# Ledger of designs, part 75: peptides against a protein of PDB entry 6J07

Target 1, 107 residues: chain A of PDB entry 6J07
Amino acid sequence: GQRGWFCGSVSQDLRQFWVAEGGTISDPRAADFLFSCDASHPDTLRIYQSLDYIEDNATVFHAYYLSAVANAKIKNSVALGHFILPPACLQKEIRRKIGSFIWEQDQ

## One batch from the design tools (peptide; made by RFdiffusion4, then SolubleMPNN)

Design b2_p22_4_s3 (from b2_p22_4, 11 letters changed)
Fold by OpenDDE base, seed 1:
Structure b2_p22_4_s3 (fold): chain B 107 residues (1-107), chain A 22 residues (1-22)
Amino acid sequence: as target 1 above (107 residues)
Amino acid sequence: SELEEFFKEKAKELAEEAKKKA
């Protein structure tokens, strides 16, 4: 299924794109995909603090993925796995070892 | 290095899973 939850940091345009592509919007518990544009947003922080996330049963993705898909001629050319949005406390270390996130490179 | 490998593997796993759910 394509049930998605959206942090308040995600624009209405991206939410509308999700729905236009056949997705539905749900609460975090029922969602198959969790989207955010800000790891420090209160909505996203609540996800990181949830048991589901702590037990590795949830993953947050940067909503820029949807923008990338919208701009791509072929949807399959954009890999969702490249848009994992980890907690802010981990991002500095990740950038040090792997490099800047894809949503940061395109800015 | 462990963190790097973790995210590389997780990214690949999630990418494949995303294709199934999309």
Scores: peptide ipSAE 0.029, ipTM 0.502, DockQ to the pose 0.058
Fold by OpenDDE base, seed 2:
Structure b2_p22_4_s3 (fold): chain B 107 residues (1-107), chain A 22 residues (1-22)
Amino acid sequence: as target 1 above (107 residues)
Amino acid sequence: SELEEFFKEKAKELAEEAKKKA
């Protein structure tokens, strides 16, 4: 199934799209996918501080992924991995080595 | 780079994982 958790930073439109595509909304512990639009949002910070995340059993994705999927003619053409949302403290280094994040480019 | 390789691998892993979970 597609169980997703959403940070408060994620718009209702994107949440609705998730549900429209057959997804359900759950708490972070039960979720298969964690979506956020702000690595500094308290909701997201709590994820980063969780044991699941610290132990590399959880990944936070930028919710812009859903927007990209919604606009894509082929859903699988959008690579989920490109939308990994790391903690803010790591983003500067990542940008230096890989470049700006997709959500920063297209927003 | 190290991080680039990480994300490439992670992207592949997550894609497969997402397919299974979806």
Scores: peptide ipSAE 0.029, ipTM 0.494, DockQ to the pose 0.057
Fold by OpenDDE base, seed 3:
Structure b2_p22_4_s3 (fold): chain B 107 residues (1-107), chain A 22 residues (1-22)
Amino acid sequence: as target 1 above (107 residues)
Amino acid sequence: SELEEFFKEKAKELAEEAKKKA
């Protein structure tokens, strides 16, 4: 499916792109994809605190993925896996072990 | 889409790997 939930931190432009590409917008429980631009936003924090997320049944992605797809020469050349958005409490250690997040890099 | 679902599955695998390293 292509049902998406969007944190309030995500621009209307990116939401519109999602819909234009055939996606629908739903509540977090029904969503197949969860998008956020801010791990510290209250909307996103509620996701991290949810039972679904705690039990590893949900994944939050940085909405910059949609921007990358929109600007890509080949749509499927953008790997969704590069845009996993973990809780803020884990980000520092993840950067140390894996490297800077793609949305934080200058292109 | 089927392609996006594939990406999601791979993303989850990467997430688990990241958690282990954190």
Scores: peptide ipSAE 0.027, ipTM 0.564, DockQ to the pose 0.036
Fold by OpenDDE base, seed 4:
Structure b2_p22_4_s3 (fold): chain B 107 residues (1-107), chain A 22 residues (1-22)
Amino acid sequence: as target 1 above (107 residues)
Amino acid sequence: SELEEFFKEKAKELAEEAKKKA
């Protein structure tokens, strides 16, 4: 199933798109997918601090993924893995070594 | 770079695992 949790930083439009595509909204512990638009948002920070995340049983994705899917001419052209949203403390190093995140490139 | 390669592979792996939960 497609159980998703959404940080408060995620727009209603993206949440509605998730539901329209057959997804459901759940709490983080029950969710299969965790979406956020802000790694520094309190909601997202709580995820990063959770046991599930620390034990590598949870992954946070940037909600821009949903926008990309919605607008993609070819759905399979959007790779979910490119939208992993790491904690802010890691982002600077990642950008330095790999480059800007995809959601920043399109901005 | 080594880090780039690792991150890309890890990202793909995590994405695939996430999709399996759906």
Scores: peptide ipSAE 0.033, ipTM 0.507, DockQ to the pose 0.051

Design b2_p22_4_s4 (from b2_p22_4, 10 letters changed)
Fold by OpenDDE base, seed 2:
Structure b2_p22_4_s4 (fold): chain B 107 residues (1-107), chain A 22 residues (1-22)
Amino acid sequence: as target 1 above (107 residues)
Amino acid sequence: SELEEYFKKLAEELAKEALEKA
């Protein structure tokens, strides 16, 4: 599906791009994709504390993915998997293993 | 661990996309 939820940290421009590409906006329980620009934002924290997330049935993606897609020259060149946004408490450990996140490199 | 779960999710998402793009 193309249902997306957006944290309050996500700009209106990125939300509009999502809709322009055929997506719809829904509450987090109904959404197929969850987007955020801040793992520490209260909206995102509520997702991390939800049963869906705890039970591994939800994934939060950094909304910069949408910006990358919008600016991509080659179709399908941007991998959504590279934009998984983990809880803030895990980010330092993750950076030690894979380096800085893509959204930190490009922004 | 939560860290292991993150990397598992990362791998699964990338695999899913690879299949969809193939």
Scores: peptide ipSAE 0.504, ipTM 0.861, DockQ to the pose 0.059
Fold by OpenDDE base, seed 3:
Structure b2_p22_4_s4 (fold): chain B 107 residues (1-107), chain A 22 residues (1-22)
Amino acid sequence: as target 1 above (107 residues)
Amino acid sequence: SELEEYFKKLAEELAKEALEKA
């Protein structure tokens, strides 16, 4: 299975879905996928400040991706790349260029 | 810049996933 790390901001339901789909939960250093629902959460901030992230060896994804996958009508129709969660300091400028993030549109 | 790096990563992830699903 694929290894995932979860910020404390991610609900237990989404974590359970990950496991139900064959994933495992690990520490961020061993994880293949890093999930968060809050770029300002202390757990996520630690990722952004980590050497792995600074050296571009880590990517944080918004955990809403898992919800989107769970609700998708077409297999493989959800693109993970659209769920990259950037640091809070970049989000306003990104929104000005590409619009609101997918995880914000349903809120 | 940080912004440029974000868009680069976005493009790379999309390309990677597309390749894996092809």
Scores: peptide ipSAE 0.501, ipTM 0.861, DockQ to the pose 0.058
Fold by OpenDDE base, seed 1:
Structure b2_p22_4_s4 (fold): chain B 107 residues (1-107), chain A 22 residues (1-22)
Amino acid sequence: as target 1 above (107 residues)
Amino acid sequence: SELEEYFKKLAEELAKEALEKA
């Protein structure tokens, strides 16, 4: 199984999809995957400030990944790496280099 | 820098997933 943590910014629909696909929901410390839809949400900020994250033992992904997987004709065609959610303070610089994030392109 | 670390993590995750799918 795969354990996931979800920021409060993530909809119940995406959480339910995760569970429907065989995932379980856990606290950040036990989770294999951390999902958020808002780098500025207090829940996500706590992750960025955590020792696990600082020591590079945790990665925050944008939960839009789950939506992309749900809507993909080929499920394994969606690359999780494209959904790494960086802290808000880095996003402007990142956008200048690589353009809009994938979760922003459909908005 | 934090920016460099982000891109490094990005590359690592992409590589990891690619290897898992191969």
Scores: peptide ipSAE 0.503, ipTM 0.862, DockQ to the pose 0.058
Fold by OpenDDE base, seed 4:
Structure b2_p22_4_s4 (fold): chain B 107 residues (1-107), chain A 22 residues (1-22)
Amino acid sequence: as target 1 above (107 residues)
Amino acid sequence: SELEEYFKKLAEELAKEALEKA
């Protein structure tokens, strides 16, 4: 399915795009996809602290993925896996290993 | 480590999506 949860940090435009593409919006436990634009937002922090996340049954994605999909010139050129949003405490180390995140590169 | 787990998850998601798009 295409059930999504959205952190309060995600714009209404991106939420609307999700729905326009056939997605539905649900609570985190029912969602297939969790979207956030801020790993430090209270909503996202609650996800990271949840049993589902701790038990590796949940993944948080940066909502910029939806924008990238909407603007993609090449079909299937956007990989969801490149938009995994890790907890803030890991981001510095990750950047040292693989460089800045995709959602940071256009800033 | 948490870092290793992140990269593992990244690889898993990439593999999953590749299969879905194929």
Scores: peptide ipSAE 0.507, ipTM 0.863, DockQ to the pose 0.058

Design b2_p22_5_s1 (from b2_p22_5, 11 letters changed)
Fold by OpenDDE base, seed 5:
Structure b2_p22_5_s1 (fold): chain B 107 residues (1-107), chain A 22 residues (1-22)
Amino acid sequence: as target 1 above (107 residues)
Amino acid sequence: SDKKIAEEAIKEALKKYEEELK
């Protein structure tokens, strides 16, 4: 299935796109995909604090992925893995070693 | 499926992050 949870930081347009593409919206415990636009948003922070996340059974993705898919002619050209949204405490180290996140580029 | 395609991308990205964060 394509069940998704959305942080309050995600626009209604992106949520609607998810549904239009056959997805459904659920609570984070039932969701297959977790989307957020803000690692510091209280909704997202609660995910990072959850046992599922701490035990490495959950991953949060930046909702910009959905925008990229919407604009791509070939859906498989957009790799979801490039949109992993880690907690703020890890982002500095990731940027230092890997570089800027996709959603930060061309800003 | 979309999920399987995504899972492959996730696996590769997570591997990269884990290696870099060690």
Scores: peptide ipSAE 0.038, ipTM 0.511, DockQ to the pose 0.058
Fold by OpenDDE base, seed 2:
Structure b2_p22_5_s1 (fold): chain B 107 residues (1-107), chain A 22 residues (1-22)
Amino acid sequence: as target 1 above (107 residues)
Amino acid sequence: SDKKIAEEAIKEALKKYEEELK
């Protein structure tokens, strides 16, 4: 399925795009995909603190993925895996080893 | 399926983050 949960930091436009592309919106436990625009938002922090996330059964993605998909000339050219949004406390080290996040590069 | 493709992309990406996410 294509069930998504959205942090309050995600715009209504991106949520509407998700639905327009055939997705549905659900609570975090039922969701196949978790989207956020802010790793420090309280909604996202609750995900990071959940048992599902702690046990590596959940992944949070930056909602900019949806914007990238919407604007992609080749629709299948956007890889979801490039939009993993880890907790803020880990991002500095990740940038050091892997490089800047895509949503940061496009600014 | 699209979900399966996404899952594979996630797995590949997670390999890069494996050390940091431990």
Scores: peptide ipSAE 0.037, ipTM 0.516, DockQ to the pose 0.057
Fold by OpenDDE base, seed 3:
Structure b2_p22_5_s1 (fold): chain B 107 residues (1-107), chain A 22 residues (1-22)
Amino acid sequence: as target 1 above (107 residues)
Amino acid sequence: SDKKIAEEAIKEALKKYEEELK
């Protein structure tokens, strides 16, 4: 199974897609996947401040991943790794070194 | 499994970030 936690910044539509694809929604401690659309949202900030995240046992992904999957013509063609959502304090440096995030490119 | 594939992608992405953020 695939258990997902969703930040309040994620639309109901994307949550519904997750469920439609066989996923379930859980609290962040039990979740296999953590989704957010805003690294500065209080819900996401709490994740970044959690012991699990600090100890590198958790990863937050941008929920735009789900939209990309929904629109993909080839199954499994969307790389989840491209949607890692780091804390805001790191994003500027990441953009400088490796370029803009994929969800920003489509905006 | 799909999860395993995703995990590998995550690992590779994280590795890239770690290298670039050194």
Scores: peptide ipSAE 0.037, ipTM 0.511, DockQ to the pose 0.056
Fold by OpenDDE base, seed 4:
Structure b2_p22_5_s1 (fold): chain B 107 residues (1-107), chain A 22 residues (1-22)
Amino acid sequence: as target 1 above (107 residues)
Amino acid sequence: SDKKIAEEAIKEALKKYEEELK
């Protein structure tokens, strides 16, 4: 399914793109995909504190993924896994090991 | 380590979700 939850940090344009592509918008518990543009946003922090996330049953993705898909010149050139948005406390370690996040490279 | 956990999470996410968002 394509039920998505969106942090308040995500623009209306990206939400509309999700719906235009056949997705629906739901609360976090019902959602198959969780999108955010800010790991420090209160909405996202609540996700990180939820039982589903703590039990590794939920993943938050940076909503920039949707923008990348919308603007992709090559089909399937955008990998969702590259857009995992971890809690801020883990991001420094991730950058050291894997490098800067994709959404940071364009800025 | 946090580094390893993050790396594995990325790999797992690709496997789990790529087909859903094609």
Scores: peptide ipSAE 0.033, ipTM 0.546, DockQ to the pose 0.036

Design b2_p22_5_s2 (from b2_p22_5, 12 letters changed)
Fold by OpenDDE base, seed 1:
Order: sequence, then structure tokens, then C-alpha cells
Structure b2_p22_5_s2 (fold): chain B 107 residues (1-107), chain A 22 residues (1-22)
Amino acid sequence: as target 1 above (107 residues)
Amino acid sequence: DDEKIAQEAIEKALAEYEEKLE
């Protein structure tokens, strides 16, 4: 399904887009997709600290993915994997290995 | 080893992503 949870850091516009595309909004436990715009936001931190995340049963994605999809001519052309949002403590090393995240490049 | 930890995290996340799309 397309059940999504949204961190408080995600704008209402992106949430509305999700719903307009057929998605629903749910709590993190029931969600198929977890979206955030801030790895340091308390809502996102709670996800990282949850058993589901620690046990690798949950993945957080940057909500900028939805913006990219909205602006793309072909929805499936946007790779969700490029929008994985890891904990802030890991981001420095990740940037060193793979470069800046996509959501940072468009700032 | 922070580099190793980061790489493992990425690999796990990618695996989870692929699983979600299946």
C-alpha cells in the first residue's frame, strides 16, 4: 500500500501531494513509507530510536522525493533510493563517500 | 570505524528500499 508517515518538518503541500497521488497518512507503525525533511527533528529522532528502525524494519526518506516526483515528467524516473535519510551522525561520512545528498544540491 | 558504519547503513537502507518496492 501507500501509507505514509510524515515528520513535522514536512510541509503540508508535500503531504497533500502524497494524498492527491493516492497515498494515505498513518502513524509510523502502520506506514509503508516514512518521510522527513530533517534528520534532527524530534519526530524523526523518535523513528531512529524505535525498535522497528533499529531492527532494520523501517527506512526514512527525505520528503524532497515527493517534490522531485511532482516535477518529473515520468514519476518512475525518480529513484527513491537516492532519498534515503540517514541519521545525522552518519551523514558526514556518507557525503564523503557518495557526495552531497540530492536535497542539498538544489538549495 | 565510522566509514564502515556509514557504508553498512547505506547498504541496509538500500536493501530495505528494494524490499519495499517489490
Scores: peptide ipSAE 0.040, ipTM 0.553, DockQ to the pose 0.030
Fold by OpenDDE base, seed 5:
Structure b2_p22_5_s2 (fold): chain B 107 residues (1-107), chain A 22 residues (1-22)
Amino acid sequence: as target 1 above (107 residues)
Amino acid sequence: DDEKIAQEAIEKALAEYEEKLE
């Protein structure tokens, strides 16, 4: 199975979807996937400050990815890479070069 | 000096981000 960690900012619905699709929930150290809806949430900040993240051994994804997967008509049509959630300090420059994040476009 | 270091770090992070999107 796929092991995932969830920030407190992620809804129970998305967590339940993860489990329904065969995923399990674990602590961030054991997780293969880290999900958050808020780069400024204390849980997510702890990830960014962790040695695993600093050493580039961890990636945080926006949990909106799970919603996109749930709504997708074609399996594997949603690119996980487009949902990388960087620290707030980097987001402004990223928006300048790439544009608004996917999770911001449907607001 | 610190500002220059920060800017370089941002540029590296952006490059890594773009690579992960590919």
Scores: peptide ipSAE 0.021, ipTM 0.495, DockQ to the pose 0.023
Fold by OpenDDE base, seed 3:
Structure b2_p22_5_s2 (fold): chain B 107 residues (1-107), chain A 22 residues (1-22)
Amino acid sequence: as target 1 above (107 residues)
Amino acid sequence: DDEKIAQEAIEKALAEYEEKLE
């Protein structure tokens, strides 16, 4: 499915792009994809604190993924997995092992 | 034990993250 939830930190432009590409917007519980631009935003923090997330049934992605898709010249060249947005408490260790996040590099 | 739980959570999260980056 193409049901997405958006944190308040995500611009209206990216939301509109999602809809233009055939996506719909829903509440977090019904969403197939959860998008955020800020792991510290209250909306995103509520996701991290939810049972779905704690039980590993939910994943938050950085909305920069949508921007990357919009600008991509090759179909399916953007890997969603590269845009997983973990809680702030884990980001330091992740950066140490994997490197800086894509959205930080292009920012 | 809180530290152990936190460490295990971090390790699991890192492993899952790396797997999805492949």
Scores: peptide ipSAE 0.023, ipTM 0.501, DockQ to the pose 0.025
Fold by OpenDDE base, seed 2:
Structure b2_p22_5_s2 (fold): chain B 107 residues (1-107), chain A 22 residues (1-22)
Amino acid sequence: as target 1 above (107 residues)
Amino acid sequence: DDEKIAQEAIEKALAEYEEKLE
């Protein structure tokens, strides 16, 4: 199944798309996917501070992934891994190594 | 040294992140 949690920073449109594609919405502990649009949002910060995340049992993705999927010509052509949303404290170094995040390029 | 430990943690986290992007 596709159980997803959404930070308050994620628009209702993206949430609706998730559900329309067969996903369900759950609490972070039960979710298979965690979506956020803001690493500094209190909801997302709580995830980063959680034991599950610290123990590498959780990954936060930027919800722009859903927008990219919605606009993709071929299903599953969008790489989820490119939409990992790390804590703000790591983003500067990541940009140095990997480059600008996809959501920053398209927004 | 706390700063060194923090830096090492960041580097490790970065490496793990890059691995996930592959």
Scores: peptide ipSAE 0.022, ipTM 0.493, DockQ to the pose 0.023

Design b2_p22_5_s3 (from b2_p22_5, 12 letters changed)
Fold by OpenDDE base, seed 3:
Structure b2_p22_5_s3 (fold): chain B 107 residues (1-107), chain A 22 residues (1-22)
Amino acid sequence: as target 1 above (107 residues)
Amino acid sequence: DDEERAKEAIKAALEQYLKELE
């Protein structure tokens, strides 16, 4: 399926792109994809604290993925896995190992 | 490549984090 949940930190523009590409918007429990632009946003924190997440049944992705897809010249060239958005408490350690996240490189 | 390594590193970190919460 193509059901997506969006944190309040995600712009309406990216939400509209999701819908334009055939996606639907749902609550996090029914969603196939969870998008956020801020791991510290209350909406996203609720996901990280949920039973589904702690049981490894949910993954949060940075919504910048949608922007990358929109601007991609080659279909399916954007890897979703590179846009996994981990909890804030893990990000420093991850950056130490792999460098800045892809959504931070344009800042 | 770098992209694949990044994906693996993130997954590994998440798995460890979730395991610690159990």
Scores: peptide ipSAE 0.166, ipTM 0.717, DockQ to the pose 0.043
Fold by OpenDDE base, seed 1:
Structure b2_p22_5_s3 (fold): chain B 107 residues (1-107), chain A 22 residues (1-22)
Amino acid sequence: as target 1 above (107 residues)
Amino acid sequence: DDEERAKEAIKAALEQYLKELE
């Protein structure tokens, strides 16, 4: 399925793109994909604190993924794995290991 | 590949984070 939840930090344009591509919007519990543009947003923080996330049954992705897909001629060329959005407290360490996040790079 | 490497690194960090919440 293609059910998505969106943090309040995600623009309406990206939400509309998701729907235009065949996705539906749901609450976090029913969603297959969780999108956010801000790991520090209260909506996203609630996800990180949820049982589903703590039990490793949920992953938060940066919504910039949708923008990248929208701009890509070949949709499969965009790697979802590069858009995993970890909690803010982990991001510095992760940047040291894998470099800057793709959504932080020059656009 | 780079995608898989990135996934593994992030997941490893998340795993440690989740352990700290226990």
Scores: peptide ipSAE 0.156, ipTM 0.714, DockQ to the pose 0.042
Fold by OpenDDE base, seed 4:
Structure b2_p22_5_s3 (fold): chain B 107 residues (1-107), chain A 22 residues (1-22)
Amino acid sequence: as target 1 above (107 residues)
Amino acid sequence: DDEERAKEAIKAALEQYLKELE
C-alpha cells in the first residue's frame, strides 16, 4: 500500500503530491512510508525513539524524495533508498562514508 | 550501482546504531 506519515517539517505541497499520486496519510504506526525533512524535528525524533524504529520495523525517508519523483521524467528512476533519513547523530559518519546526502546537494 | 551502495551504507550505519541502543 501507499500509506504515508508526514513530519510537521514536510510542506503541504509535498503532502498534496503524495495524495495526488494515490497515497494516503496515516499515523506512523499504520504508515508504510515515513517522511520528514528534519531529523531533529520533534515529530521525527518521536519516530526514532519509538519501539518500532528501534526494532528496525520502520524507516524514515527524506521528503525530498517526493520532489525528486515529481521532477523526474521517469518516476521509477528515483531510488527510494538514497533518501533514507538517519538520526542526526549518525549523519556525520554517514557523510564521511558516502558523501553529502542527495537532499543536501540540491538545496 | 552507486545508489545501491549508498543505500547499503546507510542501512549498515542504522543497524549498528540500533544495535547499540539495545
Scores: peptide ipSAE 0.169, ipTM 0.721, DockQ to the pose 0.044
Fold by OpenDDE base, seed 5:
Structure b2_p22_5_s3 (fold): chain B 107 residues (1-107), chain A 22 residues (1-22)
Amino acid sequence: as target 1 above (107 residues)
Amino acid sequence: DDEERAKEAIKAALEQYLKELE
């Protein structure tokens, strides 16, 4: 399925792109994909605190993925896994291991 | 591959985080 949930931190442009590509917008419980631009946003925090997330039945992705897909000449060259958005409490440890996240680069 | 390594590292960190919440 192509049902997506969007944090309030995600721009309307990216939401519109999702719909233009055949996606639909739903509540997080029904969504296949969860998008956010801010791990500290209240909407995203509610996801991290949900039973679905705690039980490893949900993954949050940074919405910059959609921008990367929109701008890529070869869309399959954009790897969704590189855009996993972890809770803020884990980000320092992750950066220590792999460096800056892709959405933090070239800024 | 940098993207694959990043994916694996993030997943490992998340799995540990979720275990601590259970």
Scores: peptide ipSAE 0.159, ipTM 0.713, DockQ to the pose 0.044

Design b2_p22_5_s4 (from b2_p22_5, 13 letters changed)
Fold by OpenDDE base, seed 5:
Structure b2_p22_5_s4 (fold): chain B 107 residues (1-107), chain A 22 residues (1-22)
Amino acid sequence: as target 1 above (107 residues)
Amino acid sequence: SDEEKAKQAIEKALAELEEKLK
C-alpha cells in the first residue's frame, strides 16, 4: 500500500485525494511518502531534523504533486522526482542550478 | 561548466529517485 505522512500545511482536500487513490495516512516513521507544502512549517522542520532524513532514508515531497496528479490527463505523466521539497537552506542553490520549482511556477 | 554539470547531476539523481519509487 501507499503510506503517506502529511505536514499540517497540506490541505484536507489533498489528503482526501491521497486516500481516494488508495493511499493511507501514517506517522512519518512508517510512511513511504512524506508530503508538505511548506519547508518552514514546524512539522516539516522536524522531518528535516530527524535521523531518518539525515541518513537519507526519508524524502519530503511537495504536496502539489497530488494536485498535479489529479489534473493529469495521462496516467503516470507526473514525475514525483520533480517535487522533492528540500530544506529552505538548499533551495536557493537548487533554483540557481535547475530553475524554479514546479510548485512555484503556477504561483 | 561546473554549474551545468551540477544541474545534470541533480536531474539524474531526481530521475533515479523517481525510478526507485515506482
Scores: peptide ipSAE 0.033, ipTM 0.495, DockQ to the pose 0.034
Fold by OpenDDE base, seed 3:
Order: C-alpha cells, then structure tokens, then sequence
Structure b2_p22_5_s4 (fold): chain B 107 residues (1-107), chain A 22 residues (1-22)
C-alpha cells in the first residue's frame, strides 16, 4: 500500500501531493512511509523514540522527496534512499562522511 | 579510529538502504 504519516513540519502542499498521487494519510503505526521535514520536531522525535524505530522496523524520510518527485520528469529517477532522515544526533557524523543531505543543498 | 570506523559503517548502511529503496 501507500499509506503515509506526516510530521507537523511537513507542508500541506506536500501532503496534498501525496494524496493526489494516490497515497493515503494514516497514523505512524499503520503507515508504510513516514515523512518529516525536521528531525528535531516533536512529532518526529516521538517516532525515533518508538519501539518500532528502535528495532529498525521503521524509517523516516525527508518530505523533500515528494517535492523532488513532483519536479522530476521521471518519477522513478528520484531515489527514496537519498532522503532517509536520521535522528539529529547522527546527522553530524553522516554529513562528515557522506556530505550534505540532498534537502540541504541549493535548489 | 573509532570515529572513522563509525563513519564507514554508516556509509555502508546508507548504501544498502539506497539499494533497497531506489
């Protein structure tokens, strides 16, 4: 399925795009995809603290993925894996090794 | 160093996730 949960940090426009593309919106427990624009937002922090996430059964993606898909000529040209949003405590080390996240780069 | 090992582990994990989620 294509059930998505959205952090309060995600704009209504991106939520609407998700629905327009055939997605539905659900609570985190029922969602297939978890979207956020802020790893420090209380909603997202609750995800990171959840048992599902701690047990590696959940992944949070940056909602900018949806914007990238919307702007792409070919939807499948945008790799979802490039938009994994890790907890803030891990981002510094990841950025040191891999570089800036795609959502942090100039548009 | 432990820091470099951690970075390598993260890189590998991210690469695997990218492969699975692309």
Amino acid sequence: as target 1 above (107 residues)
Amino acid sequence: SDEEKAKQAIEKALAELEEKLK
Scores: peptide ipSAE 0.029, ipTM 0.494, DockQ to the pose 0.030
Fold by OpenDDE base, seed 2:
Order: sequence, then structure tokens, then C-alpha cells
Structure b2_p22_5_s4 (fold): chain B 107 residues (1-107), chain A 22 residues (1-22)
Amino acid sequence: as target 1 above (107 residues)
Amino acid sequence: SDEEKAKQAIEKALAELEEKLK
């Protein structure tokens, strides 16, 4: 399935694109994909604090992935794994070791 | 399937990230 949860930080346009591409919107417990545009948003923070996330059974992705897919028109040209959105406390170290995030590079 | 491909990409990205964070 293609069930997605969306943080309140994600625009309605990106949500509509997800649905237009065949996705459905669900609560985070049932979702296959978790999207956010802000690691510090209360909705996203609740995900990071959840048992599923703590047990490494959930991953949050930056919703910019959907924008990239929309612009590329070819889904295979955009790697979802490059859009992992980690907690803010980890981002500094990640940038140091693997470089800036894609959504930051395009800004 | 696209879902499985996505899952594989996620797993690969996570593995690479964990390796670089050691």
C-alpha cells in the first residue's frame, strides 16, 4: 500500500499531489510513509518520541521529496532515501559526516 | 514493486548513514 501520514508543516498542495499519485492519508500508526517539512514541529516531535520510532520501525521523510517527484515527472529519478529527516539533535553531526541535506541545497 | 524498491532504498540509506556516523 501507499499510506502516508503528514505533519502539519506540509502544504496542502503536496498532500493533494500524494493523493493524486494514488496515495492515501492515514494516522502515523497505520502509515507506510511519514512526511514532514519541520523536524521541530510538534507533530513530528511526537513521531520521534513514539515507540515505533524509538524501536527503529519508523522513518520520517522530508516532504520536499514529493515536490522533487512532481518536478521530475519520473519517480525513479528521485531517491526517497536521500530525504530522511532525522531529529534536529542529530542533524549537525549528519551534515558534518555526509554533507548538507538535499532540501537545503536547493534553497 | 515500487513499495519494495522504496523500502530497499530506505534500508540502504540508513545503513550508509549508520556506517558514516560511527
Scores: peptide ipSAE 0.033, ipTM 0.519, DockQ to the pose 0.055
Fold by OpenDDE base, seed 1:
Order: sequence, then structure tokens, then C-alpha cells
Structure b2_p22_5_s4 (fold): chain B 107 residues (1-107), chain A 22 residues (1-22)
Amino acid sequence: as target 1 above (107 residues)
Amino acid sequence: SDEEKAKQAIEKALAELEEKLK
């Protein structure tokens, strides 16, 4: 399935792209993919605090992934794993271990 | 702590996804 939830921080353009590519939009509980552009947004914070997330049954991705896919010349060339969006409190340590996030590099 | 546990879980998941998704 390709059910996605979107934080309020995600533009309508990216949401529309998701739907255009065959995705559907659902609430976080039913979603297969969770997208956000802001780890500090209240919508995203609620995800991080949810049991599903705490129990490692949910993953939040930066919606910039969709932008990257939209602009990709080769299908499947964009790795979703590179767009995992962790809580803000963990980002410093993650950057130290794996480097800056892709969405930060392109800014 | 809960924070440390969460950190470890996220780091593990991140590593696994990086491996599986290129």
C-alpha cells in the first residue's frame, strides 16, 4: 500500500505529487508513510510521542524526498532511507555519525 | 533513559533502512 500522512509543514504541491503518483492520504495511524518538513512542527511532534513511533512501528521521512523523486531522471534513484527525519533532539548526534541531511545540503 | 532507548532505536532503524534502500 501507498498510504501517506502529511504534516502541516508539507506543501500542497508535494501532497498532490504523492496522489498523482498513486498514493492516498490518510491519518497517521493508517498511513504507511509519514512525511514532514519540520521535526519541530506540532503535527510531527505528536508522531514522535506516539506509541507506534516509540515502539519502532513508524518512521517519519522528510517530504523533500518527494521533491527529489519528482526531479529524478532515473526511477528508483532516490533512496528513501536518506530522508529519515528524526526528532530534533537526536539530529545533532545523527549528523555527527552520518553527516548532514540531504535536505540541508540542498538549501 | 527513554531518550537513550529512543535514540538507539532510531539509529538502528536508520542504519537498517540505509542498507535496504541503497
Scores: peptide ipSAE 0.031, ipTM 0.524, DockQ to the pose 0.029; fails the geometry check

